Peptides against a protein of PDB entry 6TME. Designs and how they scored, part 7

Target 1, 324 residues: chain A of PDB entry 6TME
Amino acid sequence: NRLKRAYIALQAWKKAFYSDPFNTAANWVGPDVCSYKGVFCAPALDDPSVLVVAGIDLNHADIAGYLPPELGLLTDVALFHVNSNRFCGVIPKSLSKLTLMYEFDVSNNRFVGPFPTVALSWPSLKFLDIRYNDFEGKLPPEIFDKDLDAIFLNNNRFESTIPETIGKSTASVVTFAHNKFSGCIPKTIGQMKNLNEIVFIGNNLSGCLPNEIGSLNNVTVFDASSNGFVGSLPSTLSGLANVEQMDFSYNKFTGFVTDNICKLPKLSNFTFSYNFFNGEAQSCVPGSSQEKQFDDTSNCLQNRPNQKSAKECLPVVSRPVDCS
Target 2, 324 residues: chain A of PDB entry 6TME as posed
Amino acid sequence: NRLKRAYIALQAWKKAFYSDPFNTAANWVGPDVCSYKGVFCAPALDDPSVLVVAGIDLNHADIFGYLPPELGLLTDVALFHVNSNRFCGVIPKSLSKLTLMYEFDVSNNRFVGPFPTVALSWPSLKFLDIRYNDFEGKLPPEIFDKDLDAIFLNNNRFESTIPETIGKSTASVVTFAHNKFSGCIPKTIGQMKNLNEIVFIGNNLSGCLPNEIGSLNNVTVFDASSNGFVGSLPSTLSGLANVEQMDFSYNKFTGFVTDNICKLPKLSNFTFSYNFFNGEAQSCVPGSSQEKQFDDTSNCLQNRPNQKSAKECLPVVSRPVDCS

## One batch from the design tools (peptide; made by RFdiffusion4, then SolubleMPNN)

Design b2_p22_1_s1
Fold by OpenDDE base, seed 5:
Structure b2_p22_1_s1 (fold): chain B 324 residues (1-324), chain A 22 residues (1-22)
Amino acid sequence: as target 1 above (324 residues)
Amino acid sequence: SSIEERINKSLEELRKKALEKF
């Protein structure tokens, strides 16, 4: 019986709670699992006459505990949302049995270990949110082979390079922010056909921005701030016809910020502060537009306020990185 | 509820996929 298996799983999970400040699991008593707070039942896909546990929503429950292997008995779960808790440990491999997994949100917890590769085993997964945890190590290249709509990886401990397979991703939103990613942004990034938002904030990324970024016609948000990027901004950025928010601040960029970038038709905010830009077009000057906001603070610009000293600028500006 | 609606939508998508695979 599917509900019996669910009962076993949920009771095992309740036992794995160290703290339940809001008494969320207080009613997790008895065989009627469909009445449990945060547990949602629906007709089974294979038999509409059978009621099964189809979803879990324990968001913002502040529950401390871990995910026991018995959760693998929740084989009918399509939505698993447990964000903003204090769950620790690893994501159980037994969750591979949840073959209907469609949305998986374990964000804002205390999970540790490598990337939860069990997520790669779910054939129908569309939404993956593992942000604000302590996942570490390499990002599996296979993550971008999946037909995901959103990939939230930010605020973890992921290391190494961004996989070149990123170009295969069909995701509209991808966040890498606040990890330990290093190396260059892969040139294959331009192949992300559905990309709307991508965030690289606060990593150890370096090198030149690939020209292929300019091929991201559907991008509305592009944030590469707080990295180690060098060289000039690619001229191909003029191709970002739909970009609204663009941030290159806190890098080591040099060169001239062009009209073609600052006059992007949908551009609302463009922050390129805390770099080593030595020139900007008039259209890039803060206050030059009523519709656009710019920040050119702490560059090597002449006749602009709050710029770096000549002493800071000269060593970098005099040795521009050639990205050609 | 909002979550129930999301579940239903997800299940519908899964049903469609299942029908395509089998």
Scores: peptide ipSAE 0.156, ipTM 0.802, DockQ to the pose 0.060
Fold by OpenDDE base, seed 1:
Structure b2_p22_1_s1 (fold): chain B 324 residues (1-324), chain A 22 residues (1-22)
Amino acid sequence: as target 1 above (324 residues)
Amino acid sequence: SSIEERINKSLEELRKKALEKF
């Protein structure tokens, strides 16, 4: 019965293909769905004697089409990987029936609409990759209540503020890059206990960086480049004991870049170019270390090459933003 | 295959969680 339902689902999906350049679904014929290319069967969790469709892998198939509601019949699927295709439309609400969903990767497609809230219905979801799509609107706060290892949201059309619930996330990797997020980074960010990598690149984020960023002791990558952040770098950034890659470039930061930041023990690359910093410690100067790379280009630094003109600097530097 | 290994790992984790509920 389960394989019959899977057959119905997969045949409906095949019919929903507009183009299959590699003929991936060419062998999707007949009731033996476990032989279908990209379909993986395994013993059912509730009955090991029953074979069920447990995984889909259609990565890099360049398939054009949509996800039909009949995919909700694939109730035993734990892994759904369909990245690098040309699937369009919305993620079907019927996928709420896939209660075993563990990894969901629909990245690099043409999906549209709001955040796929069906992903919130999956109790065991650990991996969510929806990057490189056209998802839009607000990010639901509930996403960070999920026990996810990774949250890939980059390269979409998400807007509004980052939810304060971010501090509840157990994810090690979170990407917000290349969206339309606005407002401040929530102070609750410091509560992200398992965070290793966080990327804010290319949004409309603004305000001062919260001091609580310094509590992210396990962070190895922190990229906040290409936003509208203002004020000085928090002194608490000295707490980033494991940061290797740090990028604050292309913002509106002011003030002094301190030794405590540039001497971080694991820091290998620190880019703070294209801001309005008016001073830096000697340890921050490019070339000062063989082990560390710095970029101080296009700031308001004295006696450094490739800096902004006084005309560009004065209006900003003379009106420092107080983040206190 | 790598995907099969991932599936198996995922299923094992799911089994563990399921067993914890009992």
Scores: peptide ipSAE 0.173, ipTM 0.808, DockQ to the pose 0.062
Fold by OpenDDE base, seed 2:
Structure b2_p22_1_s1 (fold): chain B 324 residues (1-324), chain A 22 residues (1-22)
Amino acid sequence: as target 1 above (324 residues)
Amino acid sequence: SSIEERINKSLEELRKKALEKF
């Protein structure tokens, strides 16, 4: 039966533990898997009279080990949370058998290898969190074809460009931060109609910001800090009617920070420090508003404190990148 | 379902935490 398969899977997993500091699996003994700590049973969707393992929650257990192939026997699991452990190796391909997967969280572990493409095989997946691992290589474009509510990719070793398919994403939250992504932000970004939060922090992204960012009407958080972006800020950013937090710091932006950006109606924090901006509107000046916080530190602004020297500014400001 | 409720709760919690980690 289904619980017998679950027993085989869970016992195989227990054997794959190298360390269990909190003795989380101490009670993982015997056929009654529904009594196991971190194992949650529910009536099966296809037969309410049958009890199945529907969820795993081992968050914050500090368990060292790996995920064995036998986990593919947990075919009724819809919730899989194993964050903040020390699991290593790769995500087993056998997890493709978990066709009811809704939420998959393996964040804050020691997983390696390419993007776990098995996640693409789950038809009902809504939440994917693989952040704080050592996943590497290219991000598969197909990830954004899935109907995900959230995509957390930050703090990995992903390389190459952000796929143009990003515009197809229905996710409200997407994080790319602290990877090795390069190239430009795709123009298709403006098609992300459900986007509330997007973070690009600490990558090797470059080029001009696409004008299409201004089409993100529902975005509340936009952080593109610590990259290699150039040119002026798009005038279309005035369209970000709901943006609250905006960060463009630690880039190579030039030009004038306009009034229409700094007066955005929901803007509470706008950081554009550590760039090469040569002017700002009065509404952008730190301290000009009680409701808004600005940081203009380390730019090429006249009559402002803590700016770059003329020697640092002149070579860049005199050769502005034309994004038109 | 109880699973759906747990998923929703998890999503809300994780969304909140995501912003704090940057």
Scores: peptide ipSAE 0.028, ipTM 0.672, DockQ to the pose 0.103
Fold by OpenDDE base, seed 4:
Structure b2_p22_1_s1 (fold): chain B 324 residues (1-324), chain A 22 residues (1-22)
Amino acid sequence: as target 1 above (324 residues)
Amino acid sequence: SSIEERINKSLEELRKKALEKF
């Protein structure tokens, strides 16, 4: 009996709660698991006459605890939302049995350990949100081989390089922000055909931006701020026909910010502050447009306010990085 | 199916929420 298995799983989970401040699991009593708060039942896909647990929603429950291995008994779960709790430990490998997993949101918790590779075992996974945790180590390259619509990795402890497989991703939204990623952005990034939003904020990324970024025709948000990028902005950025929000602030960029970038047709906000740019087109000047917002603060621009001193600029500007 | 509809709705909501955090 599928519901009996679900009962075992849910009772094991309740026992794994250290704190339930809102008494979310107070009604988790008895065999009628479909009446449990945050538990959603639906007819099974293979047999519509059988009722199964299809979804879990414990978002914002502030529950402290861990995920016990018995959760692997929830084999019919397609939606697993436990956002904004205080769950700790690791994601159980037993969740590999949840072959119908479609949305997995464990964000805003206290999970630790390496990337939860069990997520790679789910053939139908479309949404993965593991942000705001303490996951660490390398990002498995296989994550981008999956047909995901969204990948949220931000605010973790991931390190090493971004896998070259990123170009295989079909995701519309990918966040790397506030990790410890290093190295260059892979040139394969330009192959992300469905990409709308990508965020690299607050990592240890370096090197030149790949020219292939300009191939991201559908991107609306591109944020590479707070990294160690060097060189000039790629001229190919003029190809970002749909970019609305662009942020390159807090890097080590040099060179000239061109009209071709600042006049992008959908551009609403372009921040390139806290770099070493030594020139900008008139179209890039803050206040030059009523429709666009620019920030050129703390660069090496002449005749602009709030710029770096010559002493700070000269050593960097005089030694431009050749990205060719 | 009802499940598919729920999934789709959930995806849309989750995407919106995710974007609001940035």
Scores: peptide ipSAE 0.027, ipTM 0.702, DockQ to the pose 0.102

Design b2_p22_4_s3
Fold by OpenDDE base, seed 1:
Structure b2_p22_4_s3 (fold): chain B 324 residues (1-324), chain A 22 residues (1-22)
Amino acid sequence: as target 1 above (324 residues)
Amino acid sequence: IEERLEKYKKERYEKAKKKFLE
């Protein structure tokens, strides 16, 4: 009996709660699991006459506890939303049995350990949100082989390089922000055919930006701020026909910011502050457009306010990194 | 059969999503 298995799982989970401030699981009593707060039942996909637990929503419940292995008995769950809690420990490997998983949101918790590789076992997964946790180590390259619509990895402890498999991703939104990623952005990034938003904020990324970024025709948000990028902005960025928000601030970029970038047709905000740019086109000057916002603060620009001193600029500007 | 199953999965998903997110 599927509901009996669900009962075992949910009762095990209730026992794994250390704190339930809102008494969310107060009604988690008895065999009628479909009446449980945050539990959603639907007809089974293989037998519409059978009612099964199809979803969990415990968002914003502030529950402290862990995920017990018995959760693997929830084999019919397609939606698992437990964000904004205080769940700790690791994601159980037993969740590999949840083969119908579509959306997995464990964001804003206290999960630790390596990337939850169990997520890679779900053939139908479309949405993965593990942001605002303490996941660590390398990102498995296989994550980008998944047919995901969104990948939220931000605010964790991930390290090492971004896998070259990123170009295989079908995701429209990917966040890497506020991790410990290092190395270069892979050149394969230009192959992300469905990409709309990508965020690299606050990592240890370095090197030159790959020219292939200019192939991201559907990108509306590109944020590479707060990294260690060097060299000039790729001239191919003129190809970002749909970019609205672009941020390169807080890097070590040099060279000239061109008209071709600042005149992008959909560009509404372009921030390139806190770099070592030594020139900009008139179209890049803050206030030059009513429709576009620019920030050129703290560069090596002549005749602009709030720039770095010659002492700060000269050592960097005189030794430009060639990205060709 | 596979196409019908995928359609049914999608419909189930959308119904569940609406229940939780709306």
Scores: peptide ipSAE 0.024, ipTM 0.639, DockQ to the pose 0.094
Fold by OpenDDE base, seed 2:
Structure b2_p22_4_s3 (fold): chain B 324 residues (1-324), chain A 22 residues (1-22)
Amino acid sequence: as target 1 above (324 residues)
Amino acid sequence: IEERLEKYKKERYEKAKKKFLE
């Protein structure tokens, strides 16, 4: 009986709670698991006459505890949302049995260990949110081979380089922000045909921006702020026909910010502050447009307010990195 | 059969998602 297996799983999970401030599991008593708060049942896909646990939603429950291996008995679960809790430990490998998983949200918890590779075993996964945890180590390249709509990795402890397989991703939203990623952005990034939003904020990324970024025709948000990027902005950025929000602040960029970038047709906000740019087109000057907002603060620009001193600029500007 | 299964998966997913939004 599928509901009996679900009962075993949910009772094991209740026993794994250290704290339940809102008494979310108070009604988790007896065999009627479909009445449990945060448990959602639906007809089974293989037999519509059989009721199964199809989803879990414990978002914002502030529950402290861990995920026991018995959760692998929830084989009919397609939605697993447990964000904004205090769950700790690792994601159980037994969850590989949840072959119907579509959305997996464990964000804003206290999970640790390497990337939860069990998520890669789910053939139908579309949404993966593991942000605001303590996951560490390398990002497996296979994550981008999956047909995911969204990939949220931000605010973790991931290290190493971004996999070159990123170009295979069909995701519309990808977040790398606030990790420890290093190296260059892969040139394959331009192959992300469905990409709308990508953020790299607050990593250890370096090198030149790849020219292939300009191939991201559907991107509306591109944020590469707070990294170690060098060289000039790629001229191919003029190809970002749909970009609305662009941030390159807090890097080591040099050279000239061109009209072709600042006149992008959908651009509403362009921040390039806290770099070493030595020139900008008139279209890039803050206040030059009523429709666009620019920030050129703390560069090496002439006749602009709030710029770096000549002493700070000269050593960097005199030795520009050639990205060609 | 495969197409039917994918349709049922999608319908089940949407129904479950709707319950989460309520």
Scores: peptide ipSAE 0.027, ipTM 0.648, DockQ to the pose 0.092
Fold by OpenDDE base, seed 4:
Structure b2_p22_4_s3 (fold): chain B 324 residues (1-324), chain A 22 residues (1-22)
Amino acid sequence: as target 1 above (324 residues)
Amino acid sequence: IEERLEKYKKERYEKAKKKFLE
C-alpha cells in the first residue's frame, strides 16, 4: 500500500523534527496521511483509483530537524517544497526513489555537504531551488545537462569554476550569486537559448566577459556585480535586445562605456559603478534619459562626480587588460 | 499515461511558479 509507505515516511520525518514552532505536524497522527498539514494527495499517475502522496508543502514552517532516509518511501511525490525551515544535514540519497520529482525546493534551510547529486537522478526535474543553504564544493557539470527551467544556487558555499556545460542549460533563470565561484564565465554561456535571468553577484569570478554574452537575446536580467572581472565591456553586448536590468558594478572593468550598450532598447537600469571605466557615452550619463537609470559612481570618468582619484585610477587604467 | 503525467506536472509547476512569483 502506497499510503502505508507514506505513513512510515512521514512518521519517521516527524520523529526527525527537533522543533515545530507552529505545530505544523501536530495533526500528523494516524494512517490518514492525506489529512496531514502540508501533505497533498492525488490520484496516482499509473492508477487513478489509487490515492497517493503527490506533494509536500512545508514552506515557512520554521521546522528544525533533518530529512530521514525513510523519505525515500514517498515514491509518488512530484512536488517537494520545504523552504524557510531549519532543516539540517544532507539530502538523503534515498530520495533517488522519487522518480516523479518535478519541483524540489529546499531553499532557506541549513543543509550542508556537497551538491545534492540525488537531484541529478530525477529524470523529470524542472525546478531546483537549493539557495540559502550551506552546500559546498564543486558544482557538478551534469546539472546543466538536466532539462531544468530554473536553477537557484545562490547563497551557498559552492566553489571552483562554473561548468562549461552551462551552455546546454534550457533554464530561463539561473542564480550563482553569493557563492565562491572562481574563474571565467564560460564562452558557452551564449548557447543558453532560453535564458531570461542570470545572476553572478558576489563571487570570485574573474577574467574578461565572454563576447558570447551578446548572443543572449532573451535575457532580461544580467547581473555580474561584485566580482573580479577585468577588461572592457564586450561590444557584442549591443545584442542584448531584451535586457532590462544590467549590473556590472564592483568589478575591475576598464575602457569606455559605449552608446551601443546604454541605448539598448529595453534597458531600464544599468549600473556600472565601482569600476575603472575611463569614459562613457553621453547616453550613459545618469539623468540623460527619463526612461533609463544609470549609475557611474566611483569610476575613472572625467568631469563626473564621485569618481576615484587619479592615484587610484592611473595604475589600472594605464594597464588595460587585453581581452582579445 | 505519459500525456497525463506531463499535463499533471505542468499544472503543478504553473501553480508552484505562481506562488514563487508572489
Scores: peptide ipSAE 0.022, ipTM 0.621, DockQ to the pose 0.097
Fold by OpenDDE base, seed 5:
Structure b2_p22_4_s3 (fold): chain B 324 residues (1-324), chain A 22 residues (1-22)
Amino acid sequence: as target 1 above (324 residues)
Amino acid sequence: IEERLEKYKKERYEKAKKKFLE
């Protein structure tokens, strides 16, 4: 029966623990798996008279260990939250049997290997958090074909271009931060109809920003800081009617920061420091507004404090990248 | 019970989102 399978899975997992500092699994004894700390039971969707393991929550347990293949026996699990542990190894392929998976959070662990493609097999997945791990290699394009609400990929070792399929994503939040992503942001980004927050911080992204970013009308947070972006800011950024936080700092941008950007109606924080901008509108000057915070530090601006030297600016400003 | 599970899912989702934004 289903609870017997769950018992086998959970006991196999307990055996896979190397350390349990808070004794979280101390009560993981006997057949009554629904009494286990961090195990949540609910009536089965197909038979409400049958109790099944519907969720796992071991967040912040600091457990060291790995995920054994027997976890594939937890076929009724819809919620799997094991963040802030010290689990290592790979995500088992046997988890493909968890067809009800809705939220998968393995963030802040020590998982390694390629992107866990088993996550792509879950038809009902809405939330994927694999951040703060050691996942590596290419991001599969198919991740953006899924009907996800949130995709957290930050703080890993992903090394690839961002797939053009990003435009197909229905996610409201996507994080790429602190990986090794390279290349340009795809022009298809403007097709992300539900996007509210996107973060590219601390990658190896380069090239010009696509004009299509300006089509992201629902974006409240856009952070592209700490990359290798070049050229001018797209004039189409004036279309970001709902952006509250925008960060382009620590890039190689040139040109003029326009009024149309700095006067965005919902803009509360705009950081464009540590670039090679050679001019800014008065509305972009720090202190020009009480409601908006700006940072223009370390650019090539005249008559502003804390700017780059002429020696640093001249070679870059004199050779602007044409993004047309 | 299904409603409770959906509520649980939503709460966990919101907590995860909030933690990232902090």
Scores: peptide ipSAE 0.023, ipTM 0.625, DockQ to the pose 0.118

